# Peptides against a protein of PDB entry 7SFY: the designs that were tried, part 2

Target 1, 41 residues: chain A of PDB entry 7SFY
Amino acid sequence: ELFNLESRVEIEKSLTQMEDVLKALQMKLWEAESKLSFATC

## One batch from the design tools (peptide; made by RFdiffusion4, then SolubleMPNN)

Design b1_p9_4_s2
Fold by OpenDDE base, seed 2:
Structure b1_p9_4_s2 (fold): chain B 41 residues (1-41), chain C 41 residues (1-41), chain A 9 residues (1-9)
Amino acid sequence: as target 1 above (41 residues)
Amino acid sequence: as target 1 above (41 residues)
Amino acid sequence: SRIQELKSK
């Protein structure tokens, strides 16, 4: 197998993209939960 | 828009899957870097 | 790690 600068950059780029998506999902989850109402007895 | 238990579970499931992929990528990166050798003068 | 930071939020 081969590892070089190009490979490292590609991996790190992918990690960054996934982190961005994770943050977006976390924010959406928080927003959804913050708006959620519950029926009670 | 609608938010319910099903929606929350789906979001959290997606987050978990992405975290797993991130961990895998981080490990691969670490392994690659740990095996990397450098030519020196 | 960065991932742990995300989990803690």
Scores: peptide ipSAE 0.101, ipTM 0.560, DockQ to the pose 0.141
Fold by OpenDDE base, seed 5:
Structure b1_p9_4_s2 (fold): chain B 41 residues (1-41), chain C 41 residues (1-41), chain A 9 residues (1-9)
Amino acid sequence: as target 1 above (41 residues)
Amino acid sequence: as target 1 above (41 residues)
Amino acid sequence: SRIQELKSK
């Protein structure tokens, strides 16, 4: 396989996109959990 | 929307899976870049 | 976080 500049840039872009998705899901998880209420009685 | 234990676990699993993919891609990127050679002459 | 660790490497 030939690794070139285009391939490197494409991989880096994919990594960035996945990081953004991860951050979004982490925020959603935090918000969902912060809104949870558990009965204590 | 109802957020429950199953939903939380599913989100956490998805996050973990994405982290694993990210790590794999980062390793591939490092290996590819470490194998690059540039002509200096 | 783990994500921040990945971003900072």
Scores: peptide ipSAE 0.096, ipTM 0.552, DockQ to the pose 0.109
Fold by OpenDDE base, seed 3:
Structure b1_p9_4_s2 (fold): chain B 41 residues (1-41), chain C 41 residues (1-41), chain A 9 residues (1-9)
Amino acid sequence: as target 1 above (41 residues)
Amino acid sequence: as target 1 above (41 residues)
Amino acid sequence: SRIQELKSK
């Protein structure tokens, strides 16, 4: 296979998608951690 | 710049690192969620 | 894709 412009664009799109997932997971983690503060008697 | 083997390898390494971070965040989220089960009176 | 699956979790 060629490592050309099409391949580069495809990989960069994948990277962008992964970054979006990372941000989403970080937000979920923050939410979960924030809920722990409510876990008191 | 050239889109060559060196560039591809560098990008793939970045993707792998991002995947590792994703897994770590997922584990942390699981841990946080599991701790919520202990948050009872 | 797996990435989109992870995002939706």
Scores: peptide ipSAE 0.095, ipTM 0.470, DockQ to the pose 0.079
Fold by OpenDDE base, seed 1:
Structure b1_p9_4_s2 (fold): chain B 41 residues (1-41), chain C 41 residues (1-41), chain A 9 residues (1-9)
Amino acid sequence: as target 1 above (41 residues)
Amino acid sequence: as target 1 above (41 residues)
Amino acid sequence: SRIQELKSK
């Protein structure tokens, strides 16, 4: 196994990217749910 | 656009999966860095 | 939040 500065930077970039996607999905979920409505009597 | 219970459950599952991957990557990064050594004078 | 927890680790 080889780990160097390039590897560390790349992994950190990947982590950041995944966090961004995670936030985006959370926002989409929130927005979608905010638009839901249920029948009322 | 359509959002229902199935959609919500699926999105939440995806979020959970991404969080698991995120944790795994963080652990890998930690383990890799823990094995690094630098030259000393 | 969970995401902030992950960011802090």
Scores: peptide ipSAE 0.094, ipTM 0.553, DockQ to the pose 0.109

Design b1_p9_6_s1
Fold by OpenDDE base, seed 3:
Structure b1_p9_6_s1 (fold): chain B 41 residues (1-41), chain C 41 residues (1-41), chain A 9 residues (1-9)
Amino acid sequence: as target 1 above (41 residues)
Amino acid sequence: as target 1 above (41 residues)
Amino acid sequence: KIKELKSKL
């Protein structure tokens, strides 16, 4: 299996991008849930 | 903005999928780095 | 969509 600096940099770049999206989705979920209202009698 | 149970379920599904991929990539990075060797004299 | 969401963070 081939591994070099380019491979490491690319993997770390992908990890960072996914972490950023994950954080954004978690924020959006929090915002959506904070705006949720329930039916009342 | 519209939010319902379907939206929440879909967001949570996406979050779970991304977390799974993130874990897999972190494992692959660890495996690759563990196999890295250096040039010697 | 995903790219736009990331940029808002």
Scores: peptide ipSAE 0.046, ipTM 0.562, DockQ to the pose 0.042
Fold by OpenDDE base, seed 4:
Structure b1_p9_6_s1 (fold): chain B 41 residues (1-41), chain C 41 residues (1-41), chain A 9 residues (1-9)
Amino acid sequence: as target 1 above (41 residues)
Amino acid sequence: as target 1 above (41 residues)
Amino acid sequence: KIKELKSKL
């Protein structure tokens, strides 16, 4: 396999997309936790 | 929507999976870059 | 894989 500029750019694009999804999930988790209410008796 | 322990665990599992894929991609990129040879004239 | 992960958001 040849590694070239296009391959590098494609991999870095994938990395960026993964990071964006990761951040979005972290924000979702944070939001969910902020809304968390414990059952009270 | 109710946020409970199971939901939290599921989100954190997804986050972990994303991080694992991210790390794998970073390793792939590093490996590819390490094998990179520039065309020489 | 990324598309599947996006679908979880």
Scores: peptide ipSAE 0.073, ipTM 0.571, DockQ to the pose 0.047
Fold by OpenDDE base, seed 1:
Parts: sequence; C-alpha cells; structure tokens
Structure b1_p9_6_s1 (fold): chain B 41 residues (1-41), chain C 41 residues (1-41), chain A 9 residues (1-9)
Amino acid sequence: as target 1 above (41 residues)
Amino acid sequence: as target 1 above (41 residues)
Amino acid sequence: KIKELKSKL
C-alpha cells in the first residue's frame, strides 16, 4: 500500500473536519445544558 | 426548543463517536507517515 | 456523514 501526498492531504482534511464537528458538538452541548432547567415544587 | 435527557444522551454519543474517529485518523496518519520514504539521489 | 452531522447541529 502506498502513501503519497494526496493521501496525506485527504487524511488531514478529514481530521480538520472531524475537529470542527467535535467543537460544534461540544458547543451545542454547552449551550443546551446552560439553558436546562429542572422542574420545581 | 427543548433540551432533555434524550437530547443530551444523543449529543454525548455523537461526541464519543467523533472522538473515536479522530483518534483513528490520527493513528492512520502516524502509521502511514512512519512508513513513508523519499526518493534519493 | 460529516456534512450530515454538521447539518444536524
């Protein structure tokens, strides 16, 4: 199996995209939980 | 928009999956580049 | 899949 410049670039692009999604999910979680309220009696 | 337990669980599952993929890609990159050799004169 | 994940956020 060969690894070349094209392969490296593709992997790095994928990594960047995954990191972006990860950050977005983390932000979504934070935003959502910051707005969470509980039932009170 | 409502955030409930189901939403939280789903987001956390997605985060975990993304982190796993990220790690896998990083390992793939490392493995591939560790085997990379260059043309010599 | 990544695009789909982004769109769900």
Scores: peptide ipSAE 0.062, ipTM 0.570, DockQ to the pose 0.045
Fold by OpenDDE base, seed 5:
Structure b1_p9_6_s1 (fold): chain B 41 residues (1-41), chain C 41 residues (1-41), chain A 9 residues (1-9)
Amino acid sequence: as target 1 above (41 residues)
Amino acid sequence: as target 1 above (41 residues)
Amino acid sequence: KIKELKSKL
């Protein structure tokens, strides 16, 4: 495999996108669990 | 929205999968950068 | 899709 600047930038972009999705899912989980706590209270 | 145990488990699975993909990308980046050499001579 | 992406890496 030929690794170049383009490849590095693309991988870094993918990493950033994945981190953003992770954060979104974590927030959704927190919201859901918080609301669930209200319902069980 | 009705949040239940199934929904929580599914979100947690998605989070784990995303973390695994992140780790894989990070490892690929490290490998690529480690192998990258520049002609200095 | 995530599993597929992991397999491609």
Scores: peptide ipSAE 0.053, ipTM 0.571, DockQ to the pose 0.041

Design b1_p9_6_s2
Fold by OpenDDE base, seed 2:
Structure b1_p9_6_s2 (fold): chain B 41 residues (1-41), chain C 41 residues (1-41), chain A 9 residues (1-9)
Amino acid sequence: as target 1 above (41 residues)
Amino acid sequence: as target 1 above (41 residues)
Amino acid sequence: KIQELKSKL
């Protein structure tokens, strides 16, 4: 298999995109849990 | 918008999946760069 | 894969 600068750059871009989505999901979870209310009598 | 246990679990599962893919991509990058040879005279 | 995960936002 071939590895060159283009493939390295593409992998690094994919890593960055995933890190950004991961952070966004963590923030969504934080917001959702922060807003969560429990049913009570 | 509605937040319940099911949606919380789904978000946490998505986070875990992304972390796993992120680790896999990091390993792929490490392997590729470790195998990389530079053209030389 | 990334696009599928983005759709969950």
Scores: peptide ipSAE 0.084, ipTM 0.586, DockQ to the pose 0.049
Fold by OpenDDE base, seed 5:
Structure b1_p9_6_s2 (fold): chain B 41 residues (1-41), chain C 41 residues (1-41), chain A 9 residues (1-9)
Amino acid sequence: as target 1 above (41 residues)
Amino acid sequence: as target 1 above (41 residues)
Amino acid sequence: KIQELKSKL
């Protein structure tokens, strides 16, 4: 396979998109967990 | 929305999957870039 | 794959 500028840019764009989704999911998890309540009685 | 154990596990699984793909892409990028050669003449 | 993960937002 020939690696060129277009391939590099496309991979970098994909990486950025995945990082953004990862951050969003991490925040969603934090919010959900911080709102949890457990019965104590 | 009711956040329960199933929801938490599913989010954590999605996070792990994304991290694995991210690492794979990062390695692929490193390999591609480290193999690049530029004409010097 | 990415779209499936996005659906969890």
Scores: peptide ipSAE 0.086, ipTM 0.578, DockQ to the pose 0.051
Fold by OpenDDE base, seed 1:
Structure b1_p9_6_s2 (fold): chain B 41 residues (1-41), chain C 41 residues (1-41), chain A 9 residues (1-9)
Amino acid sequence: as target 1 above (41 residues)
Amino acid sequence: as target 1 above (41 residues)
Amino acid sequence: KIQELKSKL
């Protein structure tokens, strides 16, 4: 299989999208956990 | 909306999955480009 | 798959 410009562009686009989602998930986790409270007696 | 253990586990699973895919894509890009040759005259 | 993950955020 040959690697060409189209293949490279597609991979790089996918990488960028993955990084964006990863960053968003990390932010979601942070936001959620920062608001977490525990049961008290 | 409430954040609970189930939500945290789900987010962390998603993060791990995304990181794995990201790593795999980076490796694929490296492998492909390392084998890339250019037209010559 | 990526779009599905985005929609869950």
Scores: peptide ipSAE 0.078, ipTM 0.585, DockQ to the pose 0.046
Fold by OpenDDE base, seed 4:
Structure b1_p9_6_s2 (fold): chain B 41 residues (1-41), chain C 41 residues (1-41), chain A 9 residues (1-9)
Amino acid sequence: as target 1 above (41 residues)
Amino acid sequence: as target 1 above (41 residues)
Amino acid sequence: KIQELKSKL
C-alpha cells in the first residue's frame, strides 16, 4: 500500500482527534474528582 | 450525578483505551513514514 | 471508534 500526503494528513488528523478526546476525558475526570465528596458518618 | 469508585474506574479505563489507540496510531504513522519513498526522476 | 469514546464524555 502507498503512503502519500493524504494518508499522512489523515493519520495526523486522527491523532489530533484522539488527543482532543483524551484531554476532554482528563478534564472530566478532574472535574469529577473535584466534586467528589466522601460519605461522612 | 454521583461520582463513585465505579465511575472513576470507568473513566480511567476510557483514558487507557484512548492512550492505547493513540500509541497505535503513532506507531502506524512511524511505520508508514519509515516506508515512505519519494518519487525519483 | 473515536466517536464512540467521544460519546462517553
Scores: peptide ipSAE 0.084, ipTM 0.588, DockQ to the pose 0.048

## One batch from the design tools (peptide; made by RFdiffusion4, then SolubleMPNN)

Design b1_p10_4_s3 (from b1_p10_4, 6 letters changed)
Fold by OpenDDE base, seed 2:
Structure b1_p10_4_s3 (fold): chain B 41 residues (1-41), chain C 41 residues (1-41), chain A 10 residues (1-10)
Amino acid sequence: as target 1 above (41 residues)
Amino acid sequence: as target 1 above (41 residues)
Amino acid sequence: RLEELKKLLS
C-alpha cells in the first residue's frame, strides 16, 4: 500500500469536514437544549 | 418546534458515533503517515 | 484541534 501527499491531504480534509459537522451539531444541540420543553400533565 | 429527551439522546448518540469515526480516521492517518513513502528520482 | 473537539464532545 502506497501513501502519498495527495492521500494525506485528502484524509485531513475529510477530518476537517467532519469536525465542522460536529461543531455544527454541537451548536444545534445547545440550541435544542436551550429550548428544551417538557411534557406537562 | 418541540425538543424532548428522545431527541436529545438521538443527537448525542450521533455525535458520539461521529466522534468514534474521527478517532478511527486519526488512527488511520497516523498509520498512513508512519508508512509514508516518497517518490524518488 | 481534533483533540480539543474530542474533549468538548466527551
Scores: peptide ipSAE 0.065, ipTM 0.537, DockQ to the pose 0.168
Fold by OpenDDE base, seed 4:
Structure b1_p10_4_s3 (fold): chain B 41 residues (1-41), chain C 41 residues (1-41), chain A 10 residues (1-10)
Amino acid sequence: as target 1 above (41 residues)
Amino acid sequence: as target 1 above (41 residues)
Amino acid sequence: RLEELKKLLS
């Protein structure tokens, strides 16, 4: 296999995009949980 | 929308899977870079 | 960067 600058840049872009998706999902999880109501007696 | 325990578990599983993929890609990036040779004069 | 992400996910 051949690794060059183009390959490195592409991988780093993919990593950044995945981090952004993770952040978005974590925020959505927080928002959903903050709206969650608990069963009361 | 309705958020329940099943939804939370599903989101957490997805987050964990994405984190694992990120780790794998970062390791592959390190491995590729460690094998990279630089142009010399 | 990964460690910071781990902190966020913890």
Scores: peptide ipSAE 0.063, ipTM 0.525, DockQ to the pose 0.173
Fold by OpenDDE base, seed 3:
Structure b1_p10_4_s3 (fold): chain B 41 residues (1-41), chain C 41 residues (1-41), chain A 10 residues (1-10)
Amino acid sequence: as target 1 above (41 residues)
Amino acid sequence: as target 1 above (41 residues)
Amino acid sequence: RLEELKKLLS
């Protein structure tokens, strides 16, 4: 099988993009949770 | 705005799936790199 | 689908 610099760079770019999305989702989760208000009786 | 358990679970499921994909990509990258052979003169 | 993508990559 073939693996070269071009393929490696493409994979790393994809990984970086996915990591950015993960970070964004984690931030959204944290922000949403931090803004939660609970009903109290 | 509204944030409930159902929404939280859905976000966490998405995060987990993306993390699994990231791990798979990282493993593929490592495996590919570990199998590299270099031309020597 | 991320799960399908994971399977393709594994």
Scores: peptide ipSAE 0.063, ipTM 0.535, DockQ to the pose 0.052
Fold by OpenDDE base, seed 1:
Structure b1_p10_4_s3 (fold): chain B 41 residues (1-41), chain C 41 residues (1-41), chain A 10 residues (1-10)
Amino acid sequence: as target 1 above (41 residues)
Amino acid sequence: as target 1 above (41 residues)
Amino acid sequence: RLEELKKLLS
């Protein structure tokens, strides 16, 4: 395997994008749980 | 929008998978940087 | 998809 500037940039870009998506999902989860309500009989 | 058990499970599963991939990428980055060497002239 | 990526990186 060969590590170079191009490889490093690609990996870091991917990491950044994944972290952003992760944060978005966590926010959606929190929002959904905050609005959670139960059905009544 | 409707939050239910199914939605919660899907979100949490996605979060878990992303975290695992993120960790893998971080490990690859660390490994690559640890093995970094310079070309000589 | 994410699971596949995990395996690729492992």
Scores: peptide ipSAE 0.065, ipTM 0.542, DockQ to the pose 0.055

Design b1_p10_5_s3
Fold by OpenDDE base, seed 5:
Order: sequence, then C-alpha cells, then structure tokens
Structure b1_p10_5_s3 (fold): chain B 41 residues (1-41), chain C 41 residues (1-41), chain A 10 residues (1-10)
Amino acid sequence: as target 1 above (41 residues)
Amino acid sequence: as target 1 above (41 residues)
Amino acid sequence: SRIQELKEKL
C-alpha cells in the first residue's frame, strides 16, 4: 500500500470521529447512571 | 428509558470495543507514517 | 480513565 497526505488525513479524520463517538458513549453512560434509582421499599 | 445493570454492561462493552478500534487506527497511522518516503529527485 | 489517556495521546 501507499501512504500519502490524503491517506494520513483520512486516518486522522477517522480517529477524530471515533473520539467523538467515545465521548458520546461516556456521556450516555454518565446520564444513565445519574438517572439510576434504587428501590426504597 | 430504563437504566439497569445489563444496560451498563452493554455500554461498557461498546466503550471497550471503541477503544480497541482507536488503538488499531493509531497503530495503522504509526505504521503508515513509518513507511513514509520522500521524493529525493 | 484509560479512554481519556488514549484521547490525550491522539
């Protein structure tokens, strides 16, 4: 395979998108946990 | 929506999988960059 | 977290 500037840019874009997804998942987890309630009965 | 243990486990699994993909992409980037050559002509 | 550490290395 051939590495060039376009390939690097594409990989870095993918990395950024994955980071955004990870952040979103972490936020979803936090929000879900913040809504967690315990039985008091 | 309802948060329970199963939901938390599923989210954590997704986070782990995303982390693995990020690592793979970083390794691909490193390898691609290590193979980078410059025109000498 | 490990994920945060990975993000900081990017």
Scores: peptide ipSAE 0.124, ipTM 0.544, DockQ to the pose 0.093
Fold by OpenDDE base, seed 2:
Structure b1_p10_5_s3 (fold): chain B 41 residues (1-41), chain C 41 residues (1-41), chain A 10 residues (1-10)
Amino acid sequence: as target 1 above (41 residues)
Amino acid sequence: as target 1 above (41 residues)
Amino acid sequence: SRIQELKEKL
């Protein structure tokens, strides 16, 4: 295999996409936690 | 759906797993870039 | 954040 500019850009794009997914999941986690209700006596 | 402690832990684990993949890809990118050679005149 | 730290290392 030959690593070139195209390969580097593709890897960086994949990393960015995964970061976007992570951010989205963090937002969902925040939303879920903000809505979390506990049983009360 | 009911968000509970189990759900929160599962989401956090998924986030951590994705972070691990991102770190691994960053390492691979570094390795690839460190081995990158340019044509010389 | 951890994600921001990862971005900075990218």
Scores: peptide ipSAE 0.135, ipTM 0.546, DockQ to the pose 0.138; fails the geometry check
Fold by OpenDDE base, seed 3:
Order: C-alpha cells, then structure tokens, then sequence
Structure b1_p10_5_s3 (fold): chain B 41 residues (1-41), chain C 41 residues (1-41), chain A 10 residues (1-10)
C-alpha cells in the first residue's frame, strides 16, 4: 500500500463524511426524543 | 413512525457502531502516517 | 458527548 498526499486526503474525506453521518444521526435521535410521547392516564 | 425504548436503543447501537468505525479509521490514518516515508537525497 | 469529543478530534 502506497501512502501519499492523495491517499491522506481521501482518508480525511471519508472521515469527514462519517462525521456528517454521525451528526445527522444525532439530530434524528434528538428529534425522535423530542417527539417522544409518554403514556397518559 | 413510533418512537419507543426499543427504537432509541437501536439508534444508540447504530451511533456506537459508527463511532467504532470512526475510531478504526483514525487508527488506520495514524498507522499510515506513521509508516510514511519521506524522500531521501 | 463521547461522539462529539471524537468529532472534535477529527
């Protein structure tokens, strides 16, 4: 495996994309919890 | 969409899995950079 | 959070 600047940039791009996905999932979790309805008696 | 405890647990599992992938990628990046060889003259 | 801390390290 050859590691050069292009390879590093590609890995950093992948990490950034994963971070964006994590942010999106966190937002969805927050929204879901915000919409959580509790049993009412 | 129904949000209950099971749904929350499932989302948290997904977030944990994503975190594990990110850690693995960070480790790979570190290892790759550690193995980086510079031009020698 | 743990995930936020990880993001900050990226």
Amino acid sequence: as target 1 above (41 residues)
Amino acid sequence: as target 1 above (41 residues)
Amino acid sequence: SRIQELKEKL
Scores: peptide ipSAE 0.125, ipTM 0.540, DockQ to the pose 0.094
Fold by OpenDDE base, seed 1:
Structure b1_p10_5_s3 (fold): chain B 41 residues (1-41), chain C 41 residues (1-41), chain A 10 residues (1-10)
Amino acid sequence: as target 1 above (41 residues)
Amino acid sequence: as target 1 above (41 residues)
Amino acid sequence: SRIQELKEKL
């Protein structure tokens, strides 16, 4: 198994992308919760 | 825009999945770094 | 780590 600069860069790029997606989903969740209201009867 | 139980569940499932992927990538990075060695001449 | 901090905020 080989580890080199290219491998490290690619892995770190993937990690960064995943973090960005997580942040986006967290923001969506927060927005949804902020808009939450009870059903009325 | 509508927020309901189904929406919340789907968002949270997505978040969990992303976390799992991030963890897997972190482990791969750590393993790669652990195997890092200098080229010899 | 930065990722761990994100998880803790979930």
Scores: peptide ipSAE 0.127, ipTM 0.550, DockQ to the pose 0.096; fails the geometry check

## One batch from the design tools (peptide; made by RFdiffusion4, then SolubleMPNN)

Design b1_p12_5_s2
Fold by OpenDDE base, seed 5:
Formats: sequence, C-alpha cells, structure tokens
Structure b1_p12_5_s2 (fold): chain B 41 residues (1-41), chain C 41 residues (1-41), chain A 12 residues (1-12)
Amino acid sequence: as target 1 above (41 residues)
Amino acid sequence: as target 1 above (41 residues)
Amino acid sequence: MKKLEELMKKIE
C-alpha cells in the first residue's frame, strides 16, 4: 500500500478522534475523583 | 453506578490502552513519513 | 480501529 496524502490524512483523523476520547475519559476520571473528595468530606 | 476503586482502575486501564494505540498510530505515521523521505531522495 | 470503537462504546 502506497503511503500517500490520503493515508496520512486518515491516520491524522484517527489520532484526533483518539485524543478526543482520551480527553473525555480524563474528564470523567476527574469528575469522579472530585465527587469522591466531596463524599469523604 | 457508584464510582469506586474498581471503576477508577478500569478507566485508568482504558486510558493506558488508548495511549498505547495513539503511540502505535504515531509510530506508523512516522514510519510512513520516513519511507516517503527515502522515496523522494 | 476496532479497539478504539470498543473503547468508545464503553464510554457512551
């Protein structure tokens, strides 16, 4: 398979989608940890 | 769903797996770009 | 791609 501009753009799109999911998971973890700190107070 | 230690561990595992996939995609992009530089030389 | 789709489904 020739790595061309289309293949590069598709990989970059996939990377961006994964970064968005990572950020969403990090936010969920932070929200959950923040709620835990309130539950232990 | 109660956010407990098990939920935290599962989210952290998912984050780690996504980081591994991100690194793999970044490596594939780098390998492809490196091969392109060789093909244009 | 399949592993990302599985992770996305666990977050939804």
Scores: peptide ipSAE 0.078, ipTM 0.555, DockQ to the pose 0.057
Fold by OpenDDE base, seed 2:
Structure b1_p12_5_s2 (fold): chain B 41 residues (1-41), chain C 41 residues (1-41), chain A 12 residues (1-12)
Amino acid sequence: as target 1 above (41 residues)
Amino acid sequence: as target 1 above (41 residues)
Amino acid sequence: MKKLEELMKKIE
């Protein structure tokens, strides 16, 4: 495949989508940790 | 679902996998741009 | 981008 403007834009879109998913997972981890409940004796 | 060590580890694994894919896409973009050929007059 | 789609499907 030849590198062209269309292929560059498509890769950049994929990168952006992955960054968004990474941020969402980081937020889910933070939320899960924030909801952590400790056992009572 | 309760937050536990297993769920934390699973989220962290997913984050790591996504970071690896991001790095791979960044490398592909860099490689594609490096292979860019200009038209000759 | 099959690997990305597979990762997104595991999370969503």
Scores: peptide ipSAE 0.080, ipTM 0.560, DockQ to the pose 0.060
Fold by OpenDDE base, seed 4:
Structure b1_p12_5_s2 (fold): chain B 41 residues (1-41), chain C 41 residues (1-41), chain A 12 residues (1-12)
Amino acid sequence: as target 1 above (41 residues)
Amino acid sequence: as target 1 above (41 residues)
Amino acid sequence: MKKLEELMKKIE
């Protein structure tokens, strides 16, 4: 494949989208953990 | 949603998958850039 | 998860 501006921009766009999804999943994990209740005496 | 072991494991699995994809995209970008040729005089 | 599946397909 020929590396050009279009292919670079598409890869960078995909990277950004993956980072956004990763951040969203990290926030969901944090939210889920923050809502976890523990049994106490 | 109730936070339990199953939901935690699923989120962690999704995070791992996203990180793997992110790394793959980063490697593809590096490979593409490494194959880029420049016009020279 | 749909977004992940779409992005995975773009890497192949």
Scores: peptide ipSAE 0.079, ipTM 0.565, DockQ to the pose 0.060
Fold by OpenDDE base, seed 1:
Structure b1_p12_5_s2 (fold): chain B 41 residues (1-41), chain C 41 residues (1-41), chain A 12 residues (1-12)
Amino acid sequence: as target 1 above (41 residues)
Amino acid sequence: as target 1 above (41 residues)
Amino acid sequence: MKKLEELMKKIE
């Protein structure tokens, strides 16, 4: 398969979506840890 | 669902997997762009 | 989690 503009756009779109999910998971972890810290302090 | 050690470990595992895929996609993009640059220069 | 699994399946 030849690399073209369409392939580049699709890869960049996938990367962006993964970054968004990664950030969401990081936030979920932070929220959970923050609640635990609040409950244990 | 209560946040516990198991939940934390699972989230961290998922984050690591996403980071690995993200890196793989970035490498794929770089490789494709490098090949294109080579072909057009 | 489902969204991640769907993304991984599209990339693999």
Scores: peptide ipSAE 0.081, ipTM 0.557, DockQ to the pose 0.058

## One batch from the design tools (peptide; made by RFdiffusion4, then SolubleMPNN)

Design b2_p14_3_s2 (from b2_p14_3, 7 letters changed)
Fold by OpenDDE base, seed 5:
Structure b2_p14_3_s2 (fold): chain B 41 residues (1-41), chain C 41 residues (1-41), chain A 14 residues (1-14)
Amino acid sequence: as target 1 above (41 residues)
Amino acid sequence: as target 1 above (41 residues)
Amino acid sequence: SLLEKIRELRSKVS
């Protein structure tokens, strides 16, 4: 498969989108843990 | 949505999977650029 | 949803 400017741009766009999703997941994890509460005996 | 150990594990698994995909994309980009050649006049 | 976004992105690279 030949590499050209169009392919590079496409890959970089995908990378950016993946990073955005990753950040969103990290935030959700943090928020979930921040709201975690334990039952009492 | 309540947070519990199961939810945390699920989120962390998703994060790991996303990171793996991200790394794969980065490698593909690097390899593609490494193989890039230009036509000569 | 976030899960759908993940699935869509994964399909692009697989």
Scores: peptide ipSAE 0.094, ipTM 0.514, DockQ to the pose 0.052
Fold by OpenDDE base, seed 3:
Structure b2_p14_3_s2 (fold): chain B 41 residues (1-41), chain C 41 residues (1-41), chain A 14 residues (1-14)
Amino acid sequence: as target 1 above (41 residues)
Amino acid sequence: as target 1 above (41 residues)
Amino acid sequence: SLLEKIRELRSKVS
């Protein structure tokens, strides 16, 4: 693949999508951990 | 900023870091969810 | 390629 303007735009779009996924995962992790319970009853 | 070889290397390094974080978060999410309990007692 | 690997990762998590 050529390293040109089109390639840069594609990479930046992919980076943005990965950041969105990371944020979503972090939120889901927080939700899951907040539901944990170690109560005996 | 110039779109040159140095810029490409920087972007690829960032992508690699994001991938590593994604994998770590996925593992932690699995761990947290596996510990969830809905037992009444 | 790196871009293809990213696409695979997105589809796995989304």
Scores: peptide ipSAE 0.105, ipTM 0.475, DockQ to the pose 0.082
Fold by OpenDDE base, seed 2:
Structure b2_p14_3_s2 (fold): chain B 41 residues (1-41), chain C 41 residues (1-41), chain A 14 residues (1-14)
Amino acid sequence: as target 1 above (41 residues)
Amino acid sequence: as target 1 above (41 residues)
Amino acid sequence: SLLEKIRELRSKVS
């Protein structure tokens, strides 16, 4: 395992990328729940 | 886009899965940084 | 790998 600037930057970019996806999923969840409606009598 | 229990559960599972990976990456970053040392005079 | 898992999850969302 070699730690250097390149490795650190790569990990940080991966983290950021995953965080962005996480946020997108959270938004989709919210949107899906917001669109949910129930048939009522 | 059809929202139902299955969809909600799927999204939540994906979120959890990504959060776990995120945590793993954060740990790796910390470990890598922790192992970093510098040659000193 | 973690990177592959990230890529898979990203693809699933996108």
Scores: peptide ipSAE 0.102, ipTM 0.521, DockQ to the pose 0.051
Fold by OpenDDE base, seed 4:
Structure b2_p14_3_s2 (fold): chain B 41 residues (1-41), chain C 41 residues (1-41), chain A 14 residues (1-14)
Amino acid sequence: as target 1 above (41 residues)
Amino acid sequence: as target 1 above (41 residues)
Amino acid sequence: SLLEKIRELRSKVS
């Protein structure tokens, strides 16, 4: 694979997007867990 | 949105997958940066 | 591919 400025920018953009998605998922998990109720049936 | 065990598992799976991708991207970035060379043309 | 995985994961949160 070749490296250049464009490649670095592309990777960094992807990293940022992934971090945003991770944060969103973590928030969803928090919300879901806050609503978690115990059922034994 | 409704919450249930399946929903939580789905979210956690997604989180794990995102973390794996993030790690992969970070490794790629490290490799790319290690190969970074300066060009002025 | 990595790009496909990214797209797939993003769609799960939108």
Scores: peptide ipSAE 0.099, ipTM 0.527, DockQ to the pose 0.052

